# Designs tried in a protein design run: peptides against a protein of PDB entry 3J47. Part 118

Target 1, 121 residues: chain A of PDB entry 3J47
Amino acid sequence: IRLTNQLKSLKGLQSKLKDVVEYLDKVINKELPINHTILGKLQDVFNLLPNLGTPDDDEIDVENHDRINISNNLQKALTVKTNDELMVIYISNLVRSIIAFDDLIENKIQNKKIQEQRVKD
Target 2, 69 residues: chain B of PDB entry 3J47
Amino acid sequence: YEEKEESNLAATKSMVKIAEQYSKRIEEEKELTEEELKTRYVGRQDPKKHLSETADETLENNIVSVLTA

## One batch from the design tools (peptide; made by RFdiffusion4, then SolubleMPNN)

Design b2_p25_5_s3 (from b2_p25_5, 13 letters changed)
Fold by OpenDDE base, seed 5:
Structure b2_p25_5_s3 (fold): chain B 121 residues (1-121), chain C 69 residues (1-69), chain A 25 residues (1-25)
Amino acid sequence: as target 1 above (121 residues)
Amino acid sequence: as target 2 above (69 residues)
Amino acid sequence: SDEETIKFLDLRIESLKALLEALLS
């Protein structure tokens, strides 16, 4: 459900971006007048987004690099952070799995002992 | 879209919380293992069951963390 | 200028699309 919602949101964003691009192209071609309100809203949206266009490492704040995989260049740095987080999660899952197996083995051993005692009685 | 966005925001907040609780979860898992060892020596099923349940809970939390990440 | 603003917006939109595609992959 959560993944589905995320996918839906992403698709919606993609569609909206496509519409904006189409509008901008029409404005550039002088087919439509510039809508200042739309441009202002788009500018606000982009100001909230990391700059994807310039690969300059200098714009990647180390703090942002460590936190969230956002854009391609920023995403590369953020991908490293994401990978690290995923590794931690993976290791944690592995540890939990090992503990669960240990308990299972112990339970089996106990059950076997109980059965052996019952047969002797 | 708004509902999905809200879910994503909630997931992000959950990730922060998970990171904080991660160390605690690791310690809890270790404690369960110790209880299992004690149960083996005492031969009582109750401590072993508790350890197993705690391990399962830890695993579930890790899975949720992966899904949120 | 308005034209420069439009170009900037286009670049940002393309970046957002790339991010979205990466998230969907």
Scores: peptide ipSAE 0.376, ipTM 0.802, DockQ to the pose 0.059; fails the geometry check
Fold by OpenDDE base, seed 2:
Structure b2_p25_5_s3 (fold): chain B 121 residues (1-121), chain C 69 residues (1-69), chain A 25 residues (1-25)
Amino acid sequence: as target 1 above (121 residues)
Amino acid sequence: as target 2 above (69 residues)
Amino acid sequence: SDEETIKFLDLRIESLKALLEALLS
């Protein structure tokens, strides 16, 4: 569900960006006037995003190890941190799986022992 | 889209606590393992079941953390 | 640190493997 929502949000943003690009092209071609309200809102969104779509790739300080998978320009540095976190989560999941498996095996062994005892009786 | 945005925001907030949660999950996993060991030696099914349940819970939490990341 | 966490998890995995082997024996 969370991934689906994130994907939907991303798709929405992509669509909006496409619309903006199309609008800008039309303005450049003098076909349509600029919608200042939409541009303002979009600008606000971009300001809230970690340097998405800005050439700020050059200012990616190694110190910005951030957890957030918010991808663009600044995300390159953040990607390393994200990868590390994902690795930890993956290992944790493996551990959980192993524990669950161990419990299952133990249960089976116990069941077998019980059955053997029943046959002996 | 709005619902997804809200979900993403919640996820982001959750990520702030992931480090602490992760540590707790590790501890829970250890406890489960110990309980399994104890259950194996004692032959009690209940402790083993509990360990399994705790392991599952830890796994679920990790999955949620991944989804939030 | 994340690295320390990974190391801890590795140790745990090894312990679980040993347990599984014991259960299979």
Scores: peptide ipSAE 0.437, ipTM 0.849, DockQ to the pose 0.015; fails the geometry check
Fold by OpenDDE base, seed 4:
Structure b2_p25_5_s3 (fold): chain B 121 residues (1-121), chain C 69 residues (1-69), chain A 25 residues (1-25)
Amino acid sequence: as target 1 above (121 residues)
Amino acid sequence: as target 2 above (69 residues)
Amino acid sequence: SDEETIKFLDLRIESLKALLEALLS
């Protein structure tokens, strides 16, 4: 469900971006006037997007490397963080799974003993 | 889209909490294993069951963390 | 650190695997 929602969001963003590009092309071609409201919204969106183009190496907060890459530069650092987090989660899941299996095996052994006792009985 | 955005926002906020909870989850898993060991030696099913339940909760939390990540 | 956590988890997983094998034996 979460992945589906994320995918839907990405698709929506992609569609919106396409619309914006088309609009900008029309404005450049003088087919439509510049809509300041749309531009303002786009600017807001871009401001929320990590700066893809400015390779300012400096402010990649190390803390964000462990987070999911939101945007390309920050996104690389965030990708690493995300990978680390995912690895931790994966390992944790494995551990929990193993514990669950151990319990299951023990339960099976107990059930087998009970059945054997019933047969004797 | 709005629902997805809200979900993503919630997930992002949860990321900070996940880091803190991760350590706790690991400890819970250890406790479950200890209870299983005790159950093997003592033959008491109740502690083992409790350990299993705690392990399941830890797994669920990990899954949620993965989905949030 | 995250790396330390992973290492700890790995050890736990190995322990659990050993326990599982013991239970299956």
Scores: peptide ipSAE 0.426, ipTM 0.853, DockQ to the pose 0.016; fails the geometry check
Fold by OpenDDE base, seed 1:
Structure b2_p25_5_s3 (fold): chain B 121 residues (1-121), chain C 69 residues (1-69), chain A 25 residues (1-25)
Amino acid sequence: as target 1 above (121 residues)
Amino acid sequence: as target 2 above (69 residues)
Amino acid sequence: SDEETIKFLDLRIESLKALLEALLS
């Protein structure tokens, strides 16, 4: 569900970006006036996103907010952090799985013992 | 889209909480393991079951953390 | 640190493996 929601959000963003590009192309071609409202909203969105394309923004000490696969350059650093966090979560899940498996095995062993006792009896 | 965004934000907040509770989850997992050990030694099914349940809860919390991450 | 967390988790995994082995024996 969460992944689906994230995908939907990304798809929505992609669609919006496409619309903006199409609009900009039309404006460049003098087919339509620039929708300043859409542009403003897009700018707001971009301001909330880490700078993707400019390698020169590498100098901004992007504080290692490691977490979510957000946007390109900062996103790359963030991606590394996210990967680390995901690894931790993965390991944790493995540990839980092992514990659950151990319990399952124990239950099976107990059941087997009970069955063996019943047969002896 | 808005609903998903809200969900993601909630998930992010949950991740912070999960990080804080991470140590507790680790302890719970250990407790489950101990209960399993006790069940093996004592031969009582109930303690082992309890340990297993605690481990499952810990796993679920980790899964939620991963999903939030 | 993340590394410390990983190490801790590794230790836990090893402990669980040992428990599992003991259970299977």
Scores: peptide ipSAE 0.424, ipTM 0.845, DockQ to the pose 0.016; fails the geometry check

Design b2_p25_5_s4 (from b2_p25_5, 15 letters changed)
Fold by OpenDDE base, seed 1:
Structure b2_p25_5_s4 (fold): chain B 121 residues (1-121), chain C 69 residues (1-69), chain A 25 residues (1-25)
Amino acid sequence: as target 1 above (121 residues)
Amino acid sequence: as target 2 above (69 residues)
Amino acid sequence: SEEETIRQLELEIESLKAQLEAALA
């Protein structure tokens, strides 16, 4: 049951990651704006994943405690990895925003220069 | 469990590599932005545009790399 | 004015850059 639940959770996470990838691709293609809410939701899901694996293993089999600890460590490692990936995605989105703003500012400056030249001519 | 651990380890290593590449690309983007600022002060339009385009491409590649990891 | 808008955008970009640097740190 626990393994099945973990597998189900992993599948759910995989599906969500796929959705995030699709969204990010759309953002890259300038089809959609960057939405930080999606990243926040993904972070929440990942933060909940370790908790989903922890509840059932506490009481019953003392002998499997080491395996459970390994599983918990693995889940923790996966959580850290996922958090790092999310951070990278977040930073990338911020960088894109900065670039977009820089381009906007440059365009405005250029327009101003063109207007000034027109006035001088 | 061992297979999962191995898979997770491999994935983690890949993510670290991607993070390093991303960091490098971010630095390149920053440099391009600085050049754009310099060009902005000098009033040369063409170099600024090129820098902006390069920064955008770098960012896109970083995002694709993160998504594929 | 357009110049004021440009200045504001520049400040925002600088702020975003600082946030990005902080996130990378």
Scores: peptide ipSAE 0.380, ipTM 0.835, DockQ to the pose 0.016; fails the geometry check
Fold by OpenDDE base, seed 5:
Structure b2_p25_5_s4 (fold): chain B 121 residues (1-121), chain C 69 residues (1-69), chain A 25 residues (1-25)
Amino acid sequence: as target 1 above (121 residues)
Amino acid sequence: as target 2 above (69 residues)
Amino acid sequence: SEEETIRQLELEIESLKAQLEAALA
């Protein structure tokens, strides 16, 4: 039962990852805007994954236990890495947005100055 | 298990590459901001526009990177 | 937290937008 649940969770995660990749591809192709809410939810799922993969160690044979522990450690490491990557991407997008906004402000200021000069002439 | 490990290793390498690309994009964004500041001091439209465009490109690249991650 | 950082950036973007609008006005 526990192994089945873990497999189901892993399949669910795999499906979600596939969906994320598809979504990201659409955003890259400018077909959809970046949905920060989806990214946040994905991060939450990843943060919860290590907790889902920790079997209660009490019922598993020693040899299987070692393999499961290795798998869990790998999953945890992958989760951390994924979270870090998502954070980096988020920060980068935010920085780009700020820069774009600054440019917009500057353009507006310049346009206003041009209009003021035209009125004075 | 070996296949999974290999897949994880490949994914990790891909992530490192993405991180490097991201760092480069951040630096490009900083350069654009500096050009924008210089344009404000010089009062000419062209350098400012170029900085804005570069910032937009950097943002787009970051979005693409996020989508691919 | 990352979420807090995102919120701060969003607030900054909104502030900049407001400044731009004020400058155009």
Scores: peptide ipSAE 0.421, ipTM 0.837, DockQ to the pose 0.017; fails the geometry check
Fold by OpenDDE base, seed 3:
Structure b2_p25_5_s4 (fold): chain B 121 residues (1-121), chain C 69 residues (1-69), chain A 25 residues (1-25)
Amino acid sequence: as target 1 above (121 residues)
Amino acid sequence: as target 2 above (69 residues)
Amino acid sequence: SEEETIRQLELEIESLKAQLEAALA
């Protein structure tokens, strides 16, 4: 039973990979937009895989993401992409936080002015 | 496998949509900040409050996006 | 590039399939 399930999973993965390749070819030809979610899921799968071999592009220095350094040059490339996406999200959150803090400061200033006016009255 | 592929495609489309929404939210946040600045100069609390609320909503959406990512 | 990443993922998937087949043999 367990072995049968593993074989089924592998067959599924193979089929999915073929579909991904076909999709990528279409994207390269500008026939379809890149599906980032599919790419993300594929990256997750690769992260769970043992080192399948060094892809030709071995030179990708992944500086910042220790966790994604799974095994292969491919994993490094995927990590870089993931890091870029996370960076964008992080920056966005930071901006929102800054705006929130600015509002808090303004509220504090207003409260202080109100208190000062009450003391003068 | 086909079901999984479809799910992945849907998830990817959702992420793209989230990115677009995020861009729009950033613009909304900027507008709120401008209103806050104006309110700071005029001394009116209501416009500032509205800007703050919009900023908070934008922040919340970003947090949700991070958690989903 | 994104395309290169996808190609790498495909290669990895193929490798996983090969490993699974070997495990089943």
Scores: peptide ipSAE 0.450, ipTM 0.795, DockQ to the pose 0.035; fails the geometry check
Fold by OpenDDE base, seed 4:
Structure b2_p25_5_s4 (fold): chain B 121 residues (1-121), chain C 69 residues (1-69), chain A 25 residues (1-25)
Amino acid sequence: as target 1 above (121 residues)
Amino acid sequence: as target 2 above (69 residues)
Amino acid sequence: SEEETIRQLELEIESLKAQLEAALA
């Protein structure tokens, strides 16, 4: 059961990697935007499967296993990269929000000063 | 595998570039915030406004970069 | 469609997660 589940997981991972590659190709070609949800889920998968690259002792054709491992490592790397990009985007948005908030505060302060000046006049 | 590796490498390089751009944008945003702060202290509305505008532009650029990334 | 592809990927990711959780249990 465990081995079967592992094999199924590996197959699923392979399929996912293929889909990810296809998606990335589309993104590179500017055909599609980066899907943040997919990237997040992929990251979660990698976080849950730290050992996906460990060759299980099963006589899986060395080539397929190596391909899967390489694919997993690459996917992990790509996922990390994507996460980093998403993080950068998130931080950037946060910074923009902070700046906007600062501007709002400044506007409020200015308005208050203007009102105070009007009262003094 | 080689193609995938090459693609990953290219993607990684792109991410590094994006990170650098992001860092630069963050710095620009900080500068805008400093100008706003100075404007608040000096009581001159114009410098603060300029800083705010610069910050907004930086934020917009960051958003565009994120969307493009 | 892009949305369909995304959905498929999401389903696959969820399946992988479930398998991983099962393997870790």
Scores: peptide ipSAE 0.463, ipTM 0.827, DockQ to the pose 0.083; fails the geometry check

Design b2_p25_6_s1
Fold by OpenDDE base, seed 5:
Parts: structure tokens; C-alpha cells; sequence
Structure b2_p25_6_s1 (fold): chain B 121 residues (1-121), chain C 69 residues (1-69), chain A 25 residues (1-25)
């Protein structure tokens, strides 16, 4: 469900970006007037989106290395943060697994003691 | 699209909460281990069971966190 | 980390609002 919703959001963004590209191409070809309102909103989106649309700006703002973001260019820098977060989650899962295993061992030892007592009786 | 976006926002909010809860979960796991140790000494199964249950809950919460991340 | 997540949530909200406005235009 969550992954499907993320994919749907990405598809929506992709469709909007495609529409903008098509609009820009038509404006360049003098086929349609520029909708200034749509362009302004799109610019606002691009300003809020860490420069996803400019793949060439390798400027992974070093200051944001610690931030996990779903969006691609900032996502590379954020991928480092995401990796750190995933590592913490992985360690937590390992710790939980170890605790569960320790409990199983203890239960097994107790069961063995109970069985030994039954044999003595 | 909107429903998925709302779900993603909810997941992000959950991640913030998970960061705070993570420390609490680690402490809960430690408490369960101490209770198991005490149960080995006292011979009372109830504290050990409670510790095991808390460890399982902590594990489940970590899995949910991984799925949200 | 927490502050970064909060900032990300705020950015996502703004992005959603912008997408809604773009759909209306």
C-alpha cells in the first residue's frame, strides 16, 4: 500500500513535468501563449523541490547530508542520511532478535529442568 | 495521488515519532533482559514472559519503522 | 535528525499545496 501510494505520487509528478515540457515546447514553437500562473506555480514547486529537475547540479549541499529526502538530487545527499537511519534500524532489529533468542534459550533450559525433575519423581 | 501523498506525510510524521520512541524501545528491551535474568534467579516465569513480549513488540515496531523509512 | 524530519514534513505539505494549485490551473 505505502509503496503503491509513493509510486502514484511519483507518476503524478512525472505527468505534470511532462505537461510543462510540452507547454514549453509549444511556447518555443509559438503555438501557444505562456500561462504565467502555471509557470509561477511550477517555479515555486522547483524552488521547494531540492533541485530535482537539474540533474547536472552535483551540488549536494553538504549541510543537508544528515537529512533523508525522497526527492532525487537532494535524495543523493539524503541517501547518506537514509543509509545511516537504515543502519540504526538494522541494529535495533538485531538487538531485538538477540533478546528473543536469549528468551528462547532460557525457556529451553527451564523445560529441561522440569523434565529432569519429572524423571526424578 | 492525494491519498498517497497523505499516507506519505503520515509516514514521515511517524518517522519523527519513531526517532523518539527508539530510545524508549531500547530501554524496554534492556528491562526485559533484566527481568529474564531476575526470573532465572527467582524461578518466576511471569517476569520472563513479560520481557519476551516487550522484546517482540520492540521488534515489531522496528520492522514497521523499516517499512516506513 | 528530528528537526530535519520536521522540515521535510513542512516541505512535503507545501509541495502538496502547490500540486493542488497546479491541478486547478
Amino acid sequence: as target 1 above (121 residues)
Amino acid sequence: as target 2 above (69 residues)
Amino acid sequence: ITEAYELNIERQKKLRELFKELEKA
Scores: peptide ipSAE 0.499, ipTM 0.852, DockQ to the pose 0.493; fails the geometry check
Fold by OpenDDE base, seed 2:
Structure b2_p25_6_s1 (fold): chain B 121 residues (1-121), chain C 69 residues (1-69), chain A 25 residues (1-25)
Amino acid sequence: as target 1 above (121 residues)
Amino acid sequence: as target 2 above (69 residues)
Amino acid sequence: ITEAYELNIERQKKLRELFKELEKA
């Protein structure tokens, strides 16, 4: 479900970008006037996107490696943080799995004891 | 798209909470293991079951965290 | 970390709003 929703959002963005490109091509060809409203909204979207194109922006502080992704432009720096978080989650899942496994083993042992007792009766 | 976006937002909010709750979840897992150990010694099925359930909940939360991440 | 996540959430909300507006246009 979550992955599907992310994919849907990405597809929506892709469609929008395609529409913008098509619109820009038509404007260049003087077939349509510039839709300033759409362009303004797109510009706002781009401004909200991480500055992937400006690696020189001081926003890639080394300190952001330990911080959760604030911006996609900082995403490279924040990828380290994301990786660390994922590692923590992975370890936690592993620990939970171990506990669940231990409980399963104990349940099996108990069931075996119950069966052995039934055979003796 | 909106539903997906809402889900993503909820996931991001959850990630913040996960960072805080991660330590607590680890502790809950440890407690479950201790209860299981105690249940092995006492032979009481109920504490062991409770520990197992707590471990499962902790595991589920971690899985959700990974999926959100 | 928490502040960074909160900021990211806010940015995502703004982005979503912009996408909705763009879909209407």
Scores: peptide ipSAE 0.501, ipTM 0.857, DockQ to the pose 0.561; fails the geometry check
Fold by OpenDDE base, seed 1:
Structure b2_p25_6_s1 (fold): chain B 121 residues (1-121), chain C 69 residues (1-69), chain A 25 residues (1-25)
Amino acid sequence: as target 1 above (121 residues)
Amino acid sequence: as target 2 above (69 residues)
Amino acid sequence: ITEAYELNIERQKKLRELFKELEKA
């Protein structure tokens, strides 16, 4: 469900971007006027995207390394944070799996004891 | 789109809460394992079952955390 | 970490609002 929702959102964005590109092409070809409102909104979207491309702005504040879901350049730093968080979650899941396995072993041992008792009877 | 966005926002809020609860869940898991060990020695099945159930709940919460992440 | 998470949530809200506006246009 969550992954599907993310994919749907991404598809929506992709469709909008395609529409903008098509609109721009039509404007370049003088077929249609540019929808300034859509362009402005798209620009706002891009401004909300983390700056991926320019390595030169040093001020990628080291503090953003710990945040999971921020967009691309910030997303690289965030990818590190996400990796750390995923690692913690992975370890937690592993611990839970170990506990579940321990319980399974205990159940098997109990079953063996019950069988041994039945053979003695 | 809106439903997905709402889910993502909820997930993000849950993530902060999960980080705090994670330590508590680890402790709960340890407690369950200790109870299972005790039950294994005492021969009473009930404490072991309870420990196993708490461990499972902790596991489920971690899985939800991973999916939110 | 928490502050960064909150900032990310706020950014996601702004992004969602922008997507809604774009869908209406």
Scores: peptide ipSAE 0.494, ipTM 0.852, DockQ to the pose 0.519; fails the geometry check
Fold by OpenDDE base, seed 3:
Structure b2_p25_6_s1 (fold): chain B 121 residues (1-121), chain C 69 residues (1-69), chain A 25 residues (1-25)
Amino acid sequence: as target 1 above (121 residues)
Amino acid sequence: as target 2 above (69 residues)
Amino acid sequence: ITEAYELNIERQKKLRELFKELEKA
């Protein structure tokens, strides 16, 4: 479900980007005026996108390393945070798995005792 | 798109809540394990079952957290 | 960690809103 939703969102973005490219090509060819509203919105989207493409902005604000999802510098920071959270979740899952296995083992032991008692009867 | 967005938002909110609850869930898991251990010693089936159920709930919550991350 | 998640959530919301606006345009 989650992956499907992410894929759908990505497809939507891809479609929009394609439309923008087509629009830009038409503007370059002087076929259509630049839709300033669409371009403005696209710019806003790009501004909200983590600055993935501009390596040059030196403000590696090192402090944001802990933050998982937001900006490229922020995305690296966000990646670190995400990794930390994923590690915590992984450890938690592991612990839960261990507990579940322990319970399963106990249940098996109990079942064996019940079967042994039935054989004695 | 909207449904997915809503799901992603809900998941992210849940992740924050899960982070807070994670410590509590770990403690609950420990308590269940202790109860299972005690039940092994005491021979009481009911505490062991309860511990197992709590452990399963903790696992499920962790899985949801992983899927949300 | 929590603050960073909250900020990320807010950013994602803004991004989603922009995508919705772009879809309407």
Scores: peptide ipSAE 0.502, ipTM 0.851, DockQ to the pose 0.548; fails the geometry check

Design b2_p25_6_s2
Fold by OpenDDE base, seed 5:
Structure b2_p25_6_s2 (fold): chain B 121 residues (1-121), chain C 69 residues (1-69), chain A 25 residues (1-25)
Amino acid sequence: as target 1 above (121 residues)
Amino acid sequence: as target 2 above (69 residues)
Amino acid sequence: ITEAYELNIEKQKKLSELFKLWEEE
């Protein structure tokens, strides 16, 4: 369910971005007047989305260290953060698996003790 | 699309909460392991079962966190 | 069986330490 919703959101974002690009191309070609409402929404998206599109700016803004990787350069720093988070989650899962294994071993020991008691009775 | 965006935002907030919860879950897992050790020595099944259940819940939450990330 | 339990406990301790280190970063 969650992955499907994420894929649907990504597809919707991709479609919207495509529509914006097509609109911008038509405005550049003077085929359509600039729709101020669409531009305002796009500006709001750009203000909310830290610099997604500029490939060349190497400036890893150090302050946003904790936010998830949305766009390429900020995406690299955010990718490192995401990788660290994924690593923590992986380690946590491993710990839980070990605890579950310990419980299984203890259950096995208890079962052995119960069997030994039954043989003595 | 808007519902999914809201779900992603909720997921991101959940990730931050998951990091804090993860630290707590690790401590809970440790406590469960100590209880299992104590239960193994005392021979009482109930504390050990509770520790196992808490460890399983911690594991499940970590899996959900990975799926959210 | 006891040795396996002790090994798992040691692994859990190591994982807990790794998690603490990760939370500090």
Scores: peptide ipSAE 0.489, ipTM 0.863, DockQ to the pose 0.016; fails the geometry check
Fold by OpenDDE base, seed 4:
Structure b2_p25_6_s2 (fold): chain B 121 residues (1-121), chain C 69 residues (1-69), chain A 25 residues (1-25)
Amino acid sequence: as target 1 above (121 residues)
Amino acid sequence: as target 2 above (69 residues)
Amino acid sequence: ITEAYELNIEKQKKLSELFKLWEEE
């Protein structure tokens, strides 16, 4: 189920990305204004899929960089937020692992004490 | 696709909530470790067990958060 | 065993500090 949903989301994202590219081409050709709704939906999809490799900043022409920088700044901000959340989760897991390790050490010490008591008896 | 998008949105909101709760969980884990340390010195097994259980709960919540992310 | 325990405590302290920093951001 989860894997299937991920695959479906990936396919949906791919389709949406294609639509965005087509829209961007129309905007470049001055055929259509920037559709904020499409960009918002795309941004939402990108925020939901942090693992979608940010298209390399290298191919985005410098002039579109400022307005795309605002949309990319919001998308970047959302990506940063997602990264921060992932970082918190990672740190939390690390803490839990350390605590579990501490418990293991204590259990080992207790076992050693029990063995020492058995030898004295 | 729409169902998955809704699920992802819900997951993202859940992650924000998890982040807020994470600080509390870390504190609970720290308390458990202190109790374990005290138990090591005093030989009181019960506080150590309680700390271990709290740490395990914190770890479990983090794992669930990672799986939701 | 004691050394391993002390090391783990130090790691927990560092992790807790990192978590606090993350919460402040």
Scores: peptide ipSAE 0.474, ipTM 0.861, DockQ to the pose 0.018; fails the geometry check
Fold by OpenDDE base, seed 1:
Structure b2_p25_6_s2 (fold): chain B 121 residues (1-121), chain C 69 residues (1-69), chain A 25 residues (1-25)
Amino acid sequence: as target 1 above (121 residues)
Amino acid sequence: as target 2 above (69 residues)
Amino acid sequence: ITEAYELNIEKQKKLSELFKLWEEE
């Protein structure tokens, strides 16, 4: 469910960006006027989403190392943080799996002991 | 889209809390493993079961955290 | 069987240490 919602949001954003690019290309080619309303909304989104989608990604200082934010440049630093968090989660899952295996092994040992006792009786 | 965005924001706020909880869950998992080891020697099933349950809960929380991230 | 448990315990310890290190970072 959550992943599906994230994918839906990302797809929606991607579609919107594609529409904006297509519109901008048409404006550059003098086929259509600039849609000021779409541009204004896009600007608002850019102001709310620090460093999303500007091609000059190379110059923006990695300010927020520690917060998972969906924004691309901040998302690189945040991707590192997210990667670290994902790594921790992965390691945690691995630990839980190991514990579960330990329980399985213990159960097997107990079963063997029970069988050995039954053979002695 | 808006509902998903709100969910993502809530998830992000929860992530910091999850990180702290994760450390605690790791310790709980370790305690459970120790109880299992003790139970292996004593032959009493109860501590081992409790350890297994705690480990499972820790795993579930980690999975939820991964999904939230 | 005992060796497998010992190995798992060692893995859990290493993992716990890694998590602690990550939390400190």
Scores: peptide ipSAE 0.494, ipTM 0.864, DockQ to the pose 0.016; fails the geometry check
Fold by OpenDDE base, seed 2:
Structure b2_p25_6_s2 (fold): chain B 121 residues (1-121), chain C 69 residues (1-69), chain A 25 residues (1-25)
Amino acid sequence: as target 1 above (121 residues)
Amino acid sequence: as target 2 above (69 residues)
Amino acid sequence: ITEAYELNIEKQKKLSELFKLWEEE
């Protein structure tokens, strides 16, 4: 379920990004006026996306290179953070597995004791 | 899509909280292991079961956290 | 069986230490 939802979100984001790109291309070509509503929604999506790195920055001006670099750095930092989180989760799962194993061992020991007692009876 | 995005955002926020709680969960898991050890020595099934259950809960939470990440 | 249990306990301790280290990062 969760993976499916993530995939759906990713697909939706991809579709939306495609639409935005198409829109931006039309604006650049002066075929359509700038739609502020679309831009606002895009900003919202960007804020929700840990990867702020979709430069919808239409202004390819020199300032954009620095902004793009900042965006890339932010994306990289977010990626590192995500990796750290994944690592924590992995370690936690490992710990749980170890605990479960301990319980299994104990259960086995108990079962053995019960069997030994039955043989003595 | 929007619902999923919202869910992902919520999951991300939760993940930060999970990271903080993770240390606590690990400690709880250790406690369970100690209880299991004690239970093994005492031969009481109940404490051991409780430890196992707590470990399972901790594992489940971690799995959920990973899935949300 | 006892040895396996002891080994598992040691692994749990190591994992807990690793988790603490991760939290510090």
Scores: peptide ipSAE 0.472, ipTM 0.861, DockQ to the pose 0.016; fails the geometry check

